# Peptides against a protein of PDB entry 2YKT: the designs that were tried, part 205

Target 1, 231 residues: chain A of PDB entry 2YKT
Amino acid sequence: SRSEEMHRLTENVYKTIMEQFNPSLRNFIAMGKNYEKALAGVTYAAKGYFDALVKMGELASESQGSKELGDVLFQMAEVHRQIQNQLEEMLKSFHNELLTQLEQKVELDSRYLSAALKKYQTEQRSKGDALDKCQAELKKLRKKSQGSKNPQKYSDKELQYIDAISNKQGELENYVSDGYKTALTEERRRFCFLVEKQCAVAKNSAAYHSKGKELLAQKLPLWQQACADPS

## One batch from the design tools (peptide; made by RFdiffusion4, then SolubleMPNN)

Design b2_p26_5_s1 (from b2_p26_5, 10 letters changed)
Fold by OpenDDE base, seed 5:
Structure b2_p26_5_s1 (fold): chain B 231 residues (1-231), chain A 26 residues (1-26)
Amino acid sequence: as target 1 above (231 residues)
Amino acid sequence: MLQELEEKIKQLQEKTEELLKLKEEL
């Protein structure tokens, strides 16, 4: 029946979220944590490299013929520092706005979805059982009427069961339909939340890349000319 | 690009709120 098909679809939505989406989201969070750790490692390693570059700048500043190159090397290190500051801001957002929030959501979601599905199943079964009971009683009544010398005696009661069956069928269909809409809304909400948080990360990442590009584009021509004969 | 992303985030937030309201009404 239409109601049975829609019921199966509803259960499948909940099953897909619990058995496919949530495990995949947990894996996504784990991969995100690994990525964060790697980026932190890159930041640390880069600091060591540019600190060593500063030392070369100090030596240039102490030289008789390369003093101005010391300033260039310091500028290179300073631009790196500014780029790294932007990366750190991006990483903070990545951690606080994406990973932490997704982790909190996925942890609570398993219990929530199980309860929601159970509630739906219980009420759906209750309505289905009530319908089946009315159908069974109507069938019994019709058998009695066919064996009776006065079938008209049962006509009013037959009409009452027909009306009850119609009403209960309608209630069941409406309930299952609303249940399906609810399940689809739950699924969509989870994807939307993921997309929203990833967009925020993308925004912050774009700011990092933009700042780096701007700083390097501004300074690189100056640095490339620095080896010309000093005035 | 940043403005477009900000607008898109806002749109997603609004849609999420609408979905939550719809859920509460069901």
Scores: peptide ipSAE 0.023, ipTM 0.467, DockQ to the pose 0.020
Fold by OpenDDE base, seed 1:
Structure b2_p26_5_s1 (fold): chain B 231 residues (1-231), chain A 26 residues (1-26)
Amino acid sequence: as target 1 above (231 residues)
Amino acid sequence: MLQELEEKIKQLQEKTEELLKLKEEL
């Protein structure tokens, strides 16, 4: 029946969230943590590299013929420091605004969804059982009427059951329909939350990339000229 | 690009709130 199909669809939405979405989200969080760790590693490794560059700049500054190149090397290291600061800010956002929040939600969500699904199933079954009961009673009444010498005696009661069945069928269909809408809303909310948090990360990532591009674009011509036109 | 992202975040936040309201109404 239409109601049965829609009921199955509703249950499938909840099951998809619990059995597919949430586990996938946990994996996503885990992969995010790995990515965060790797980026932190990059920051650490970069610090060592640019600290070494600063030492080269110090040597240049102490030289007789390359003093001006010391400033260039220091600038290179400083620009990198600024870029790394932006990366650290992005990582903080990535951790606090995405990973932590997703982790908190996904752990709580399983219990919530299970309860929501059970509530829906219980009420759906209750309405279904009530409908089935009315249908069964109508069937019994019809059998009784067919065996009776006075079938007209049961006509009014038959009409009452028919009306009751119609009403209960409508109520069931409406309930299941609303249940399906609710389930779809729950699913959409979760995807929207993920997208929202990822957009926040993207914003901060864009700021990081923009700052890096700006700083490098500004300084690179100067650095390139330093060897060609010594001061 | 940054401004566009900020706007998009705002839009998603608003939509999320709408979804929450819808959920409460259901």
Scores: peptide ipSAE 0.023, ipTM 0.513, DockQ to the pose 0.020
Fold by OpenDDE base, seed 2:
Structure b2_p26_5_s1 (fold): chain B 231 residues (1-231), chain A 26 residues (1-26)
Amino acid sequence: as target 1 above (231 residues)
Amino acid sequence: MLQELEEKIKQLQEKTEELLKLKEEL
């Protein structure tokens, strides 16, 4: 029946969230933690590299013929420091606003969805059983009427069962339809939450890239000319 | 770019709230 088909669709939505979406989200969080660790490693390695660059700048500053290049090397190291600081801020936001929140959400969600699905199934079955009972009683009544010498005695009761069946059928169809809409809304909400959190990460990432671009665009022409005009 | 992202985040937040209200009505 249409109601049975819609019921199966509803259960499949909940099943897809629980068995596909949530495990995939846990994997996404794990991959995010790995990415965070790698970026932290980049920050650490970069510190060593630019500390060594500062040392080269010190040597230039101590030289008689390359003193002005010392200032250039120090500026390069300072711009890098500012870019790395912005990266660290982005990483903090990545951890606190994305990973932690998704981890908290996915942990609570499994219990919630299981309870929601069980509630839906219980109520759907209850309505279905009530409908089946009315249909069975109507069938019994019709059999009694056919065997009776006075079939008109059962006519009013037959009409009552027909009306009850019609009402219960309508209630079941409406309940299953609303259940399906609810399940689709639950699924959409989870994807929207992920997209929202990823947009926040993208915003923070854009700020990091913008700051880096601005600083480098400002200084790079000066650095490029430093060797052309020895002083 | 940042302004566009901020606007998009706001739109997604509003849509999430609408979905939650819809869920409560069902």
Scores: peptide ipSAE 0.023, ipTM 0.459, DockQ to the pose 0.019
Fold by OpenDDE base, seed 4:
Structure b2_p26_5_s1 (fold): chain B 231 residues (1-231), chain A 26 residues (1-26)
Amino acid sequence: as target 1 above (231 residues)
Amino acid sequence: MLQELEEKIKQLQEKTEELLKLKEEL
């Protein structure tokens, strides 16, 4: 029946979220943590490299013939330090605004969805069973009427069952229909949340890249000219 | 580019709010 098919579809939406979306989201979070760790590793390695560059700048500043190149080397290290600081800020945002929030939600969601599905199934079954019972009682009443010497005695009761069946059928159909809409809304909400959080990540990433580009574009011409004039 | 991202985030937030309202009505 239409009601049975829509019921199946509703259950499948919940199952898809629980068995496909949520496990995939957990994997996404795990991959995000791995990515964060790798970027943190880059930041740490970069610190060592640019600290060594500062040391070269110190040596230049102590020299008699290369003092001005010391300042250039310090500026190079400082610009890269600022770029790395911006990366660290982006990583903090990535952790706090994306990973942590997704992790909290996905952990709670399993229990929530299980309860929601169970509630829907229980109510759907209850309405279905009530309908089946009314149909069975009508059938019994009709059999009793056929065997009676006074069938008219049961006419009012038959009409009552017919009306009850009609009302229960409509109620079941509406309930299942609303259940399906609710399930689809729950699924869409989860995808939308992921997209919104990923947009925030993209915004922060854009800020990091923009800052790096601006700083390097500003200083690079100056650094390129530093060796043109011999001391 | 940043402005475009902000606008898209805003649009998604508005749609999410609409979905939440729909859920409350169901």
Scores: peptide ipSAE 0.022, ipTM 0.537, DockQ to the pose 0.020

Design b2_p26_5_s2 (from b2_p26_5, 11 letters changed)
Fold by OpenDDE base, seed 4:
Structure b2_p26_5_s2 (fold): chain B 231 residues (1-231), chain A 26 residues (1-26)
Amino acid sequence: as target 1 above (231 residues)
Amino acid sequence: MLEQLQKKIEELKEKTKELEELKKKL
């Protein structure tokens, strides 16, 4: 039946969220944490490299013939520090605004969806059972009327059952239809939330890349000329 | 009076069949 098909579709939406979307989202969060860890590792390794570069700059500054190159090396390290600070800000935002929030939501969502599905199933079954009961009672009434010497006694009751069946059928159809729309809305809301959070990540990443590009573009020509001018 | 009641019973039977068929389609 149309109502049975729509009921199945509704249940399948909830099952898809619970069995496909949420596990995939947990994996996405895990991969995000791995990515964060790797970037933190890059940050740490880069610090060691540029600290060593500063040491080379100190040695140049102590030399009689390469003092000006010391300043260049210090500038290189300082630009790196600024780029790194921007990366750290991006990572903090990535952690706090994306990963933490997704983790909190996915943890709560399993319970919420289970309860929502159960509520829907219970109410759908209740309406279905009520319809079936009315149909069964009508059938019993008709059998009783056929065996009676006064069939007219049951005519009004038969009409009442027919009307009740019609109303309950319409109510069931509407309930299942609304249930399906609700389920689809729940699915869409989750994807929309992911998209919105990923947009925030993209914005923060753009700021990091922009800052790095600007700083390097400004300084690189100066650094390239430093060796051409033998002081 | 009996004929009118018989007619009404038949109408109600037909309406019930229609609803049962509709239920099967759902």
Scores: peptide ipSAE 0.007, ipTM 0.283, DockQ to the pose 0.006; fails the geometry check
Fold by OpenDDE base, seed 2:
Structure b2_p26_5_s2 (fold): chain B 231 residues (1-231), chain A 26 residues (1-26)
Amino acid sequence: as target 1 above (231 residues)
Amino acid sequence: MLEQLQKKIEELKEKTKELEELKKKL
């Protein structure tokens, strides 16, 4: 029946969230933590590299023929420090605004969805059983009427059962329809939450990249000129 | 409500496909 098909669709939505979406989200969080760790490693390695660059700048500043290049090397190291600070801010946001919030959400979600599905199944079964009971009673009444010498005696009761079946069928169909809409809304809400959190990360990433581009675009021509014009 | 959700899902699928095609051109 249409109601049975829609019921199966509703259960499949909840099943897809619990068995596909939530495990995939846990994996996404794990991959995010791995990515964060790698970027933290880059930041640490970069510090060592630019500390060594500062040392080269010190040597240039002590030289007779390359003193001005010392200032250039110090500026390069300082610009890098500012870029790394922006990266660290982005990483903090990535951790706090995405990973932590997704982890909290996915941990609570399994219990919530299981309870919601069980509630839906219980009520759907209750309405289905009530409908089946009325249908069975109507069938029994019709059998009694066919065996009776006075079938008209049962006509009013037959009409009452027909009306009750029609009403219960309508209630079941409406309940299952609303259940399906609710399940789809639950799925959509989870994807929307992921998209919104990823948008926040994207904004912070854009700020990091724009700041780096701005700083390098401002200084790079000056550094190139210093190398081209021997003092 | 269901029709609206289905329409949005289709729109998102189309956008995803466009982005994948763009990525192949880059």
Scores: peptide ipSAE 0.016, ipTM 0.356, DockQ to the pose 0.043
Fold by OpenDDE base, seed 5:
Structure b2_p26_5_s2 (fold): chain B 231 residues (1-231), chain A 26 residues (1-26)
Amino acid sequence: as target 1 above (231 residues)
Amino acid sequence: MLEQLQKKIEELKEKTKELEELKKKL
């Protein structure tokens, strides 16, 4: 029946969220944490490299013939510091706005969805059982009427059961339809939340890359010619 | 790219609201 098909579709939406989406989201969070850790490792290693570059700049500044190259090396290190600050802001957002919020939601979601599905199934079954009971009673009444000398005696009661069946069928269909819309809304809300959080990360990442590109584009020509004009 | 993504997010939010409103009316 239409109601049975829509019921199966509703259950399948909940199953898809619980068995496919949520496990995949947990894996996404885990991969995000690994990525964060790797970036933290890169930033730490880079700091060591550029600290060593500053030391080379100090030596140049102490020289008689390469003093101006000391300033160039310091500028290179300063540009790195500014780029690093932008990366740290991006990583902070990545952690606080994406990973933490997704982790909080996915932890609560399994219990919520299980309860929501159970509530839906219980009420759907209750309405289905009530409908089946009315259909069974109508069938019994029709058998009595066929064996009776006065079938008209049962006409009013037959009409009452027909009306009750029609009403209960309509109620069941409406309930299952609303259940399906609810399930689809729950699924969509989860994807929307992921997209929104990933978009925020993308904005912060774009700011990092733009700042790096701008700073390097501004300074690189100056650095490239620094050896051409000795002091 | 970012503006296009933002626009798409707003479209998705609007569709979600429409679905929720339809749910409330029934």
Scores: peptide ipSAE 0.028, ipTM 0.431, DockQ to the pose 0.018; fails the geometry check
Fold by OpenDDE base, seed 1:
Structure b2_p26_5_s2 (fold): chain B 231 residues (1-231), chain A 26 residues (1-26)
Amino acid sequence: as target 1 above (231 residues)
Amino acid sequence: MLEQLQKKIEELKEKTKELEELKKKL
């Protein structure tokens, strides 16, 4: 029946969230933590590289013929420091606004979804059983009427069961329909939350990249000129 | 790209809201 199919669809939505989405989200969080760690590693390695660049700048500054290039090398290192600071801010946001919040959500979600599914299943079954009971009683009544000398005495009761069946069928269909919409809403909400948080990360990442681009675009011509025209 | 992402998020939020409102009418 339509209600049975919709019921199966509803259960499948909950099942998909619990068995596919949530585990995948946990994996996503884990991969995010790995990514964060790797970026922290890059940050550390970059510091070593640019510290070494500063040392080269010091040597240039101590030279007789390349003093001005020392300032250039220092500027290069300083620009890197500024870019790196922006990266660190992005990483903090990545951790606090995405990973932590997703982790908190996914931890609470398993129990919530299980309870929601069980509630739905219980009520759906209750309505289904009530419908089946009415159908069975109508069938029994019809058998009694068929064997009776006065079948007309059962007519009013038969009509009552027919009406009850119709009403219960409608209630079941509506409940299952609402249940399906609810399940879809729950699923959509989770994806929307992920998209929203990932968008925040994207904004922060864009800010990092923009800052780097701006700083480098501003200074690069100056640095390029330093070798051509000694200061 | 960022504007497109923001727009898409808002669209998704609106659709979610509509679905929730539809649910309330049942």
Scores: peptide ipSAE 0.029, ipTM 0.433, DockQ to the pose 0.018

Design b2_p26_5_s3 (from b2_p26_5, 11 letters changed)
Fold by OpenDDE base, seed 5:
Structure b2_p26_5_s3 (fold): chain B 231 residues (1-231), chain A 26 residues (1-26)
Amino acid sequence: as target 1 above (231 residues)
Amino acid sequence: SLQQLQEQIEQLKKKTQELEKLKEEL
């Protein structure tokens, strides 16, 4: 029936969230934590490299013939520091706005969805059982009427069961339809939340890349010519 | 662009809110 098909669809939505979406989201969070750790490692390693570059700049500044190249090397290190600050801001957003919030949501979600599905199934079954009971009673009544010398005796009661069946069928169909809309809304909410959080991270990542591009584009021509005219 | 993506997200939020309101009314 239409109600049975829609019921199966509703259960399948909940099942897909619990068995496909949530495990995939947990994996996404785990991969995100690994990526964060790797980026933190890159940050630390880069600091060591540019600290060593500063030391080379100090030596240049102490030289008789390369003093101005010391300033160039210091500028290179300073530009790196500014780019790194933008990366750190992106990483903070990545941690606090994406990973932490997704982790909190996915942890609570398994219990919530199980309860929501159970509530839906219980009420759907209750309405279905009540309908089946009325249909069974109508069938019994019709058998009695066919064997009776006075079938008109049962006409009013037959009409009452027909009306009750029609009403209960309508209630079941409406409930299952609303249940399906509810399940689809729950699924959509989860995807929207992921998209929103990932968009915030992407915005901050764009700021990091833009700042790096701007700083390097401004300074690189100056650095490239620094060896042409020794002072 | 980031602007286009943001606009798409806002449209998705609006659709989600409409569906949620419909659920509350039922």
Scores: peptide ipSAE 0.022, ipTM 0.476, DockQ to the pose 0.018
Fold by OpenDDE base, seed 1:
Structure b2_p26_5_s3 (fold): chain B 231 residues (1-231), chain A 26 residues (1-26)
Amino acid sequence: as target 1 above (231 residues)
Amino acid sequence: SLQQLQEQIEQLKKKTQELEKLKEEL
């Protein structure tokens, strides 16, 4: 029936969230933690590289013929330090605003969705059972009427059951329809939350990339000039 | 600009909230 199909669709939405979305979200969080760790590793490795660059700048500053290039090398290292600081800020936001919040939500969500699905199933079954009972009583009444010498005695009661069945059918269909809308809303809310959190990450990433681009674009011509025209 | 991006994000959040409210009312 239409109601049975819609009921199945509703259950499938809840099952998809619990069995596919939530596990995938946990994996996403795990991959995010791995990515965070790798970026922290980049930060550490970069520090070593630019500390070595500073040492080269010190040597240039101590030289008689390349003293001005020492300042250039120091500036290169300092610009990188500023870029790296911006990356660290992005990583803090990535951890605190995305990973932690997603982890908290996904842990609570399994219990919530299970309860919501059970509530829906219980009420759907209750309405379905009430409908089935009325249908069974009508069928019983019709059998009794066919075996009776006075079938007209049961006509009014038959009409009452038909009306009750129609009303209960409509109520069940409406309930299942509303249940389906609710389930779709629950699914959408979860995707929207992910999108919103990822937008925050994208914003912070844009700030990191913008700062890096700005600093390098400002200084790179100066550094190139220092090599071409020694002072 | 970063400011424009922030404004766009806030607008999207508001629209999402409005859509969620509308779905709850339906």
Scores: peptide ipSAE 0.014, ipTM 0.411, DockQ to the pose 0.019; fails the geometry check
Fold by OpenDDE base, seed 4:
Structure b2_p26_5_s3 (fold): chain B 231 residues (1-231), chain A 26 residues (1-26)
Amino acid sequence: as target 1 above (231 residues)
Amino acid sequence: SLQQLQEQIEQLKKKTQELEKLKEEL
């Protein structure tokens, strides 16, 4: 029946969220944590490299013939420090605004969806069983009427069961239809949340890249000229 | 620009809210 098909579709939406979306989201969070760790590793390795560059700048500043190149090397290290600080801010936002929030939601969601599906299934079955019972009672009434010397005695009850069946069928169809709309809305809400959180990450990433580009574009011409002036 | 990206995000959020309202009315 149409109601049975729509019921199956509704259950499939909930199953898809629980069995496909949520496990995939957990994997996405795990991959995000790995990416964060790798970027933190890059940050640490870069610090060591630019600390060593500062040491070269100190040596230049102590020299008689290369003192001005010491300032250039210090500026290079300082620009890197500023870029790195912006990366760390982006990583903090990535952790706190994306990973933590997704992790909290996905953990709560398994229980929520299981309860929501169970509630829907219980109510759907209850309405279906009530319909089946009315249909069975009508069938029994018709059999009794056929065996009776006075069939007219059962006519009013037959009409009442027909009306009850029609109403219960309509209620079941509406309930299943609303259930399907609700399930699709739950699925969409989860994808929308992911998209919105990823947009926040993209915004923060854009700020990091913009700051780095601006700082390097401002200083690079000055650094390139530093060796051309033989004091 | 970063500003254009922010505007696009706001427009997408507005569209999402409009779609959610439409679902509540349906």
Scores: peptide ipSAE 0.015, ipTM 0.418, DockQ to the pose 0.019
Fold by OpenDDE base, seed 2:
Structure b2_p26_5_s3 (fold): chain B 231 residues (1-231), chain A 26 residues (1-26)
Amino acid sequence: as target 1 above (231 residues)
Amino acid sequence: SLQQLQEQIEQLKKKTQELEKLKEEL
């Protein structure tokens, strides 16, 4: 029946969220944590490299013929420090605005969805059983009427059961339809939450890349000139 | 630009909210 098909579709939406979406989201969070750790590792390694560059700048500043190149090397290290600070801000956002929030949501969701599905199934079954009972009673009444010397005695009661069946069928169909819409809304809400959080990360990542480009573009011509000019 | 990207994000959020409201009404 239409109601049975819609019921199966509703259950399948909940199952897809619980068995496909939520496990995949947990994996996504795990991969995100690995990515964060790797970026933190890059940041740490870069600090060591540019600290060594500062040391080269100190040596240049102590030289008789390369003092101005010492300042250039210090500027290079400082620009890198500023870029690194922007990366750290992006990483904090990545952690706090994406990973932590997704982790909190996915952990709470398993219990919520299980309860929601169970509630839906219980009520759907209750309405279905009530319909089946009315149909069974109508069938019994019709059998009694066919065996009776006065079938007209049961006509009013037959009409009452027909009306009750029609009403219960309509209620079941509406309930299952609403259940399906609710399930689809729950699924969409989860994808939307992921997209919104990923958009925030993308914005912060774009800011990091833009700031780095701006800082380097501002200073690079000056550094190139310092190397070309015979002092 | 970053500003254009932010505006696009806000437009997408608005569309999502509209679709959610429509689903609640249907």
Scores: peptide ipSAE 0.017, ipTM 0.437, DockQ to the pose 0.019

